# Peptides against a protein of PDB entry 7PB4, part 68

Target 1, 105 residues: chain A of PDB entry 7PB4
Amino acid sequence: KMLNIKEYKEKLLSTLGEFLEDHFPLPDRSVKKKKKNIQESSVNLITLHEMLEILINRLFDVPHDPYVKISDSFWPPYVELLLRNGIALRHPEDPTRIRLEAFHQ
Target 2, 218 residues: chain B of PDB entry 7PB4
Amino acid sequence: DALQMAVGYFEKGPIKASQNKDKTLEKHLKTVENVAWKNGLASEEIDILLNIALSGKFGNAVNTRILKCMIPATVISEDSVVKAVSWLCVGKCSGSTKVLFYRWLVAMFDFIDRKEQINLLYGFFFASLQDDALCPYVCHLLYLLTKKENVKPFRVRKLLDLQAKMGMQPHLQALLSLYKFFAPALISVSLPVRKKIYFKNSENLWKTALLAVKQRNR

## One batch from the design tools (peptide)

Design b1_p21_2_s1 (made by RFdiffusion4, then SolubleMPNN; from b1_p21_2, 10 letters changed)
Fold by OpenDDE base, seed 5:
Structure b1_p21_2_s1 (fold): chain B 105 residues (1-105), chain C 218 residues (1-218), chain A 21 residues (1-21)
Amino acid sequence: as target 1 above (105 residues)
Amino acid sequence: as target 2 above (218 residues)
Amino acid sequence: MTEKEQQLRLMVEELVELEAL
């Protein structure tokens, strides 16, 4: 039974990864607008998959403070996506912090 | 039951012939208050009573008491909120009732079943920022509603103008910080990094009731 | 909510349920 749950979880993670790549990819950095002085903010944006992983891990690792600080690696449209769909919640007193919604608590 | 009779009284209005109109009104109001604070109200009851509270059918004191009792058992219908906002446009409610409504809307925001229609009202709420009495609560509401699509150059200008007029208010700073997050190119001004947002605690009026609702719905 | 966004929510909910187990 436990093996089946682990295998199912792995399958779900794989399916989620593929789903996110297909439907919610990061924008291609290819718009090299040649304007010199935009410091290419060398900040590597994380995937939506990585963002969800961080949020899920925080929920289970620190259940009393399940909020994650939004970094520069968080693509704003992904944050908006999670918030508007009720997947994540913004901290009521700190706009720089979000949590995964606890659907089954 | 007693609640149905009370709701029916408010919906149909006072029967002309009763010499004890005030006693009857108070009895029914107390019935609604007791049920709302103990168990919460059904979405249908909130729909009826919220409409009554904002329609101007009763006096300001009664409307205020009804609005304070708009505590859900489970959920609030978005349609009820849209209807309520429509009554705000008609202008039959007092300024204090408008403030109380926005406080209620913020406090009960998580209990509203859907947000699609409320999001379409973004422009209406944003226009209410010009009212000094509403501004703190409207900023809090907009903080909950704001999407990237709502962050427009003209709204940024209005917020900056409001800041110039009113000073750097904590609630306005919170909203500007959110706007800067979604559209950093529109806000060239350095905003002070605040670790904590201070909205007026709109939920304080319902704190105990909200805790009870959350416990019942777990 | 788009259909895709709804599917995303459902998948995340399911994943959270599995992590709780």
Scores: peptide ipSAE 0.621, ipTM 0.658, DockQ to the pose 0.298
Fold by OpenDDE base, seed 2:
Structure b1_p21_2_s1 (fold): chain B 105 residues (1-105), chain C 218 residues (1-218), chain A 21 residues (1-21)
Amino acid sequence: as target 1 above (105 residues)
Amino acid sequence: as target 2 above (218 residues)
Amino acid sequence: MTEKEQQLRLMVEELVELEAL
């Protein structure tokens, strides 16, 4: 039973990854970085998959404070996507913090 | 076609060997400007050029000129807008370019084919309210986008705080009035019943162009 | 909510359920 759950989880993660890449990709930044030296901190945006992973991990690792601080690496459209669809909740007093929705109470 | 050559120049970038890069760039800019103001641009051309204008590939002067001529022949793809907003997040464009983009977005709002993906950008736009230069245009955009689901207690608090900081601005009042309409329990403050919502229709840089687009699509 | 967004929600819900086991 446990092996089947692990395999199913791995399959689901793979399917989710493919689904996110196909339907919710980051906008193609194919602007070839000409190395202009200006260290403007081009904040590398994380994928929606990585964002979900962070949120899920936080929910299980720190269940008493499941909120993740929104960093500059969080693409705002992804944050709003998650909030709008009830996948995530914004902290009521701190709009810079979001949590994964607890689907199973 | 001269337009295709111009768009291709901006997309592919300047060929290294051109001794007169500035003259070539100016020629292509003028081509795009002339076609855009006369006939409008195809959705595909807007997709390419809008992304270029916000990507930081060219200087601010060039980006500003490109953005000013993002006039549709018929429609603008919502995907183009989403991509454009993604560039705003990266911060490679100037503050003036951001202001111009929001002005453009408000002006062209009705020509965007779909609004579903743009509605997902609500929180991003809302965060831009703190920029004094953007605030009037962002309020107008949010007024166009706001649904009942977007009206949350924390956003109400932020708007009230912003009003306390900036004073009772007509554009803020318009947005707050809409919020009160959707969620009257969240706004205890008596807002003056303004019969007319006055967003600074600051001289819509595209007023003449928009009239022409509407006439062609009729 | 689009069909894609609904599918995303369902997949995330299922993943969370599996993690809770």
Scores: peptide ipSAE 0.621, ipTM 0.408, DockQ to the pose 0.295
Fold by OpenDDE base, seed 3:
Structure b1_p21_2_s1 (fold): chain B 105 residues (1-105), chain C 218 residues (1-218), chain A 21 residues (1-21)
Amino acid sequence: as target 1 above (105 residues)
Amino acid sequence: as target 2 above (218 residues)
Amino acid sequence: MTEKEQQLRLMVEELVELEAL
């Protein structure tokens, strides 16, 4: 039973990864807007898959404080996507923190 | 065997050299349809064809026709259903195909060999209640799947909120009544006593075929 | 909510349910 659940979870994660790559890819860095003083703050944006993984893990690892601080690696459109669709919730007192929606509570 | 050739065509895709791709497709599709409605399909054939219908490999018209003929000879493998749900997640099928799939799943529910893995997908199905087109069929599916362990306070809240939004829909009331049966303390609202549970899919596309399957397996 | 966004929500909900097992 447990092995089948693990295998199924891995399969779903793979399917999610493929789905996200196909439909919610990161923007191509290639829009070289020529503006001069772009300090190459080479902020490595994380994928939506990685963002979701962080949120899911936090929900289970720290259930009493399931909020994740939004870092510069979080692409703002992804954050808004998750919030708009009720996948994530913003902390009521700290707009820099989001949690995964409690689908199981 | 004509059926094996047809299934092989859908699995492998069209052989490059066929001048009349559409005629060949139609021939194989008719072969599958004829066998399915006459005798039903083997579990292995359903496994292959169901995945093809939901994978987006073919157009919506073809996928719809394949899905409509997913009639078992005896049983449907639970693994085939799980794979099908995974394809729904990938989103290569149309909204109409999703509706048809849920209708199919409800209609064929008793022919699925096991329910253990399907029960693990309860949350996924429950989340689909937010889709207005799916909601009636999802309520019916959930009515079939719901165990006492699935009745949680958050799900009760979601159902009540949905009822507030959509009104007192018969399919939603049926599910709420089941929830109240399992967990009376979670549902303080008086539900109307319905003598009969009515789901929108009471007239399924497979009524005649299902009767034939039941007769063959007696 | 787009169809794709709805599908994303469903997938996430499924994963959370599986993680809770």
Scores: peptide ipSAE 0.627, ipTM 0.420, DockQ to the pose 0.360; fails the geometry check
Fold by OpenDDE base, seed 4:
Formats: sequence, C-alpha cells, structure tokens
Structure b1_p21_2_s1 (fold): chain B 105 residues (1-105), chain C 218 residues (1-218), chain A 21 residues (1-21)
Amino acid sequence: as target 1 above (105 residues)
Amino acid sequence: as target 2 above (218 residues)
Amino acid sequence: MTEKEQQLRLMVEELVELEAL
C-alpha cells in the first residue's frame, strides 16, 4: 500500500509538472524587450511548479505557520492564479505572505 | 434536540399565542449561543440563522446576538454568505449589524468553503468603502479577496480619493499596497513599505472561538 | 474558473491529500 502511494505521488508530480509547463509557462523573456518601462526585475522568476512545491512543503514542515513569504522570484500572475482558484490564501496581517489552502482539514 | 428547536423557533418565528415570547426567545438564543461557542454550528444552521439575523425579522439586539454566535463547526457555505449580502442590499438590518457582519465575514473568511461567488461580489464590497464605519473592515475583506482582475483604474482612483479624504489609514495602505503589487503601473505614487498590516484583528470577537474550531478540526 | 484552473486545483488537492498520508 505505501509503495503504491509513493509511486502514485511521483506519477502525479510528474503529470503536474507537465501540465504546468504546457498550460502555465513563465512568460518568455523575449517578448518584454520592446516595452522599455517594464522594470525588468533582474530577478529570476521561479516556475509555478517550484512555487507550489514551496507552498506544499511549508504546509507540512511548519503546519502552525504555513505561510510563505512572497519573494521577488514569485511571478505576480502566479500568486493571483493560486489565490483566485482557492489554492492559496493570503496572510490576514501580512500582504507579503501566502499559504497553501489546507484541503485536508 | 434543543438546538434544532431553537433554530426552528427562529426560522418559523414566534407562535402568536405564547404570552412568554421574550422568555422563549431568550431561552432559544441562549441555546444557540451555548452550542455555537462550545461546538460550533453546522453549515445548515448558519445558513438559517445568518439569514434571520440580516432579514430584519427580529430586533437589532437579537440580530446582533445571533450574528455573534455564527461560529462554524467546520465550514460556512458560500451560498449563505451570498444570501447574507443580498440582505444587506435590502437594508433591513441596522448599521451596527452591517458592521458586525463585515467583521464576521473577515473573521470567518478561512472557514467559507468557496470564494468564487464571494469574489463576484467584489464590486459591492468595494462600494461599501465609502461608509466610514465599514471602511476598515471592508478594506480587510478586500485585502483577502483582491485579485489582479479586480484592480481597475477606477478603483485605484477611488482608493486614492478616499485616502485623500481620510488620511493615510493603515487599512487603506494595506489595500493600496496590494493593488500596487498586482498592477504597479496604475499606482505611480511610492507607498511606504509596511511589512505588517494591523487590521483591527486584535479586537476579533471570535478569536477564542476560532481557535477552538481549529483545534476541533485538527 | 477555467477548466485548466479547475484541473490545477484538483491536482494540487490530490497532492496535498497524498502528502498528508
């Protein structure tokens, strides 16, 4: 039973990765060249997969404070995506922190 | 059980014939209060009682007490919240009840099962920012609800106008900072970086109850 | 919510459930 769950989890993670790459890719750096005024934050943006991984890990590693600080590597549209779909919640007192929704509670 | 009888009383209303209407009302209200604070209420019970509290069926004192005990056992139905907001539009509740409702909505936000329909009410909540009594709580609610799609130029203007009128209120700054996060091009003004937003959460009437709910659901 | 967004939510929910086991 445990082996089957681990294998299934790995498969699901792989499927999620592919799904995110196909449907929620980061914006190509190439398109932003023309409009000068977008402050190209020199900060490398993380993938939505990486963002979800961080959020999931935090939920289980620190269940009493499951909030993750939003860094400059967090692409704002991904934050918005997670919030609007009820996947993440904003900290009630700190706008720089979000948590994964605790679906199992 | 006693709770079902109490909820049924509020739902059906007082049977005309009882000379002891006030005593009966108080008995049932105490029953609801006791269960709500001890165990929380089922989603169905909250649906019924929340509707009653905002419908104007009872007096302001009763409505206030009912609303104060809208503590979930597990979850609150989004539909109950949407229905409650519809009652706010009818205007049969007092101003104090309206304030309390927004406080409740913020306090119970995490216990609402879904947010999709509530988010569609964004415009309605945003319009309530003009009420000075509601403004702090509405800002907090909007802070929880705001998505990039909600950040529009006209709303930015309204927030800036409100800030000009009311001064740099912490709750307004919190919301503006969030707006700037989602749409930096719409807010050219440098906002002070506030690391912590102090909403009036310290006065959350339900803080103890919410802790108890979280402990029971763990 | 788009179909893709719904699917994303479901996948995340399932992952969280699996992690909780």
Scores: peptide ipSAE 0.612, ipTM 0.689, DockQ to the pose 0.295; fails the geometry check

Design b1_p21_2_s2 (made by RFdiffusion4, then SolubleMPNN; from b1_p21_2, 11 letters changed)
Fold by OpenDDE base, seed 4:
Structure b1_p21_2_s2 (fold): chain B 105 residues (1-105), chain C 218 residues (1-218), chain A 21 residues (1-21)
Amino acid sequence: as target 1 above (105 residues)
Amino acid sequence: as target 2 above (218 residues)
Amino acid sequence: MSAAEQQLRLMVKELVELEAL
């Protein structure tokens, strides 16, 4: 494998991770404490980094069906962020599915 | 050690007085082959034998067999590769040996200890793209070596000219796509989106050996 | 798009391009 590309990719992933932590952190669990509504949806939200990783992997692993189903672990503001910025696309027939934009197409 | 004797034979050359030069050569060549495929060769052994294979000291058949046995036990020295490239410049090796060398270089790329000096040879490798027999393997090598700093306007032009001459070859498209990645402003032409980069599987000659090397170094 | 959102898009684009290689 292209060692240089691998190293560059690793560096880019690291830089992306740091960038996402700085600019797009998950909301602290502490803010949801005040509203009394009982459904503590025990759903662990994933980071934006993890969302992007899932989307990228799906794009390359299953290029004929690159769509990922939106789970309860997907923080809605992150989904909106990706869609708004043209990083992801919603499936035309299934609003519960999103794909990474094929920037290389 | 039988291997040391074999390497020493190739290094020193055939002693003039032996009537059975060919039998002795074959014996030592088989020794190198057996050890290389079973255990790999030490970096020092590769340095010596790779130099011999490209120096033109022996015939093309022998050089080809030696080069096919350049399987590392652990690592290949970058210096050995630089020396090998210097022999390519001298032009004493056959075209088939050059092709085999580039195939070997691609296959063994991950086992080369350093890449800094090899990267300095980028221009030399790039010039070899004009050879139709080398082009697929050189594209693969350049794909492995290319950094943003290597992507220059004159190289883009040469690649586009080569594409115009040879057509849309998969290996050339792969390299152009990489160039477009590093320097999108230099490549205004829409490249067809290829989901998979396909190089000729240069590794096929060493696939089993490389798997064995990776298993031993785990 | 904010500057951060633009940068995110660029980084993701680069990453996708690298993966496509």
Scores: peptide ipSAE 0.613, ipTM 0.381, DockQ to the pose 0.265
Fold by OpenDDE base, seed 2:
Order: C-alpha cells, then structure tokens, then sequence
Structure b1_p21_2_s2 (fold): chain B 105 residues (1-105), chain C 218 residues (1-218), chain A 21 residues (1-21)
C-alpha cells in the first residue's frame, strides 16, 4: 500500500511538472546579456512547481504557522494565480505572507 | 490640476462621505478621458490608471472606460505593462477587460519604452492562446514578440493542435508562418505563403488617438 | 477560472491529500 502511494505521488509530481511547463511556463529569460551595466536584478525567479513545493512543505513542516514570506524570487503573476484560484491564501494581517489552502480540512 | 485630482480620486478611492459618489466618479472619469484623447497621459498617470483598471477596484464599465483612455502623451513604461499582466493573473477583471487589454497592448506596442521584460512574459501570453476570445489578439502580440529563441518544439505542437481545433485562422497562420521562418525544421506542414499578414485591426479603437500621438512626437 | 487553472487546483489538492496520508 505505501509503495503504491509513493509511486502514485511521484507520477503525479511528474505530471504536474509537465502540466506547469505547458500551461504556466516561466518568462523566457533568453535575452542575451548585452553588456550594458544595468544591474538587471538577476533575481532568479522560481518555477511555479518550486513555489508549490515550498508552500506544500511549509504546510506540513510548520502546520501552526504555514505561511511563507513572498520573496523576490516569487514571480508576482504566479502568486496572483495561486491566490485567484484559491490554491493559496494571503495572511489576513500581512500581505507579504501566503499559505497553501488546507484542502484536507 | 483637474487631472491630478481625478487620478488621485481613482488611486485613493472614493471618499466614503460623498453622497454623490456616482456623479463624482463620472466627473473624474470624464476629466481623464478628455485629457487622454486631447493630449495623452504621462507615463506616471498611465502607470496608476492602468493598474486601477485591471485591479478590480471599480466595476467593469469604469475599468473599460479607463482602459480605453490609456493613451500615452509620449511613452508607456514597460513596468506598467508588467504590473498590468500581473493583474490579469489575479483574474479580478472581466473577460471583456482582458480582451481590451490585449487589444490595447497591441495598439500601443510601439509606444512602450522597452520590450525586455515584456519578452520575458512570452510564455504567459502563449498560454492565453487557449482562450478563444483572446486568441486573435494574443497571436498578434506574439507575432510582435516572437524571437528565434521562443520557437520551441512544445509551442509548435500547441499551435498545431490549436489549428486542428480552430481551423486555419488568419492570425494563427501568421504566427505559424513566423515560427516556420525562425525554425523551419520544427514545422513540417506546408503553410501557404501569404504575402499579407492579416490581424484583426485592434488599432481601430485608438486609430485617431495614435495618429495624434505620432503627430505630437514628430 | 480557465480549464488549466481548475486542473491546477485539482492536482494541488490531490498532492496535499496524498501528503496528509
């Protein structure tokens, strides 16, 4: 039973990864570095997959404070996507913090 | 300044105590409309008002009117466009507002100061091709944005699948032709060589305003 | 919500349910 759940979870994660790449891709970073010294804030935007992993992990690792602080690595459209779809919730008092929705409650 | 008062009203929201909220709203909206169509708006004013139009702070009718008057005096900031796209992801705007935004974005494309960050949003715009109402305008936008590096096998597959679903639409054919130009090995399908690319005239809503902007900036 | 957004919500829900197991 446990082995089947792990395998199913891995398959689901793989399917989610492919789905996210297809439907919710990151912005294309391929703009060649022309040398102009503008500190292009090399903020490494994380994938929506990575963002979801962070949120899921926080929910289970720290269930009493499941909120994640929005960093500069969080692409704003992804944050807004999650909030819009009821996948994430904003902290009622701190708009810089979001949590995964507790779908199991 | 009447325009500053109007922009400030939209930014701060209606002061609770005014019994004539609708009359005040209409007054300020007309002020913005009049200035925008006569002189255009400053980049800072567009930044504020575009954000408001897409935030869902006001009703669809108001948002539509604000968005229709997002006419630059000189330039539109790329940052304003990126912020606007972020609001599209929040989904507080109507489908009609989204369509209008893409039409606006295509119409105003040349007045946007930079394209680097907008080009990074390529994948997001590409995902919006699945919306039948957006598809014609998104194809036009993608036609303006597409670089060789954006032409990937998975995107080619998606465009071909979309063509199979929707048929040979002129806007989709234009985009596929561009893809074939950049990556002929990825598109085995013979596309008719059309000498003229036909997109829906998104510019028609702003045609007179765009002419005026171009005349002022000469 | 788009079909893709709905599907995303369902997949995330399923992942959370599996992790709670």
Amino acid sequence: as target 1 above (105 residues)
Amino acid sequence: as target 2 above (218 residues)
Amino acid sequence: MSAAEQQLRLMVKELVELEAL
Scores: peptide ipSAE 0.619, ipTM 0.423, DockQ to the pose 0.260; fails the geometry check
Fold by OpenDDE base, seed 5:
Structure b1_p21_2_s2 (fold): chain B 105 residues (1-105), chain C 218 residues (1-218), chain A 21 residues (1-21)
Amino acid sequence: as target 1 above (105 residues)
Amino acid sequence: as target 2 above (218 residues)
Amino acid sequence: MSAAEQQLRLMVKELVELEAL
């Protein structure tokens, strides 16, 4: 039974990864290399998969403070997506912090 | 059922409740209050009573008491909220009732079943920022509702103008910080990185009731 | 919610439920 749960979890994670790549890809950085020295701080945006992983891990690692600080690596449309769909909640007192919704509670 | 009789009285009862101590009115109001605070109200009961509270059918004192006991047993229908907002547009409710409604809407936000139609009312709520009494609560509501698509250049200008007029209010800063998050190119002004957002504690009126609702729905 | 957004919510819910086990 335990082996089946681990295998199922791995399969679900893989399926989620593929699903996210298909339906919620990062925008193609058509960075036209125009030479102007604007330090486009190439903020490495994380995938929605990585964002969800961070949120899930925080929920279980620190259940009494399950909030994650929004970094510059968090693509704003992904944050909006999670919030509008009730997958994540914004901290009531800190707009820079979000948590995963506790679906099991 | 005593609650059904009370709701029926408010629905079918006389349009102009004379300010006179109608013992019957008080009895039915107490019945609604007792059930709402003890068990919460069904979505259908909230639909009826919320509409009555904002329609101007009864006096401001009665409307205020009804609105204060709009506590859900489980959920509030989005349609009830949309209908309530429509009454705000008619302008028959007092300024104090409008403030109380926005406080209620913020406090009960998580108990509303859907947000799609409420999100379409974004422009209406945003226009209410010009009312100094409503502004703190409207900022809190907009903080909950704002999507990237709502962050437009004209709204940024309006918020900055409002900040110039009213000063750097915590509730305006909270909303501006969210706007800057979604559209950093639209807000050139350096906003102080406030780690804490301080909205007026709209939930305080319902704190005990909300705790009870959350405990029952676990 | 789009069909994709609904499916995303369901998948995340299932993952959370599995992690709680």
Scores: peptide ipSAE 0.624, ipTM 0.563, DockQ to the pose 0.287; fails the geometry check
Fold by OpenDDE base, seed 3:
Structure b1_p21_2_s2 (fold): chain B 105 residues (1-105), chain C 218 residues (1-218), chain A 21 residues (1-21)
Amino acid sequence: as target 1 above (105 residues)
Amino acid sequence: as target 2 above (218 residues)
Amino acid sequence: MSAAEQQLRLMVKELVELEAL
């Protein structure tokens, strides 16, 4: 049975989620407790999965401006990971904006 | 075909015995130009011709024309770019050719198949910031290449020194803003919040060609 | 790139390709 493209996509998303949890987990919140002076900006970091979803959705929802603004919820190592691996590109005029690489174009 | 003959001419050099050397050169150059602008060049053709343009084998006028037609059909090999950069170290090409190369490299950046080796050349590109003619284009290239790992205290100091010497150039501000993004603790200076970063390379010599390449590869 | 990073790139590429269908 040709797995319906939708079913295959759902399976791939699930597999990606598991893969990201195993290989690219968020840092444990516990370690940074001790050094007082860094304002615990309780910025809830998003998962790499959520970050990728945002980027993919933006690419298809707004193809003429597929860039997402990097928020404080974006863990800097994840941004670097995506850029380093050519999964994302920085905006040519705004370093605070990134897009997903258009692998299909 | 005519293109293979033209590429072969530039690779092997002019046959000594031809009385009509200049006409032959012009014929082959026009062949390359016509194909490049119409269809783009294969990665192998770019590999050969790009190295020739930077090797100093031909005069500056010829090298400039070759470099202007380094338009890919699909992709540019990273190895071709690395080899080309090696010729910049030898210094056999003119200053104008170097400028054109950096403009080309920025323009064609997305068509380069890989960036791993190019990223290793970061230090070399950064050193080229000291050349006033290259600085705007090198800043743009570095803006595309810069990773957090490249943002070092000594490079920050060099950029600030350049800014002190050259003033608040838009291209330097762009690169400094990126450095501040990656390493805010290294840049205490308040950078003007520019909503848009402008590089001189906004008028790409290859704009029409790049649009055509993107359309063909869709 | 690590093996994990390469795999990540491939998975993202595949997702983008599927979304484009």
Scores: peptide ipSAE 0.624, ipTM 0.508, DockQ to the pose 0.308; fails the geometry check

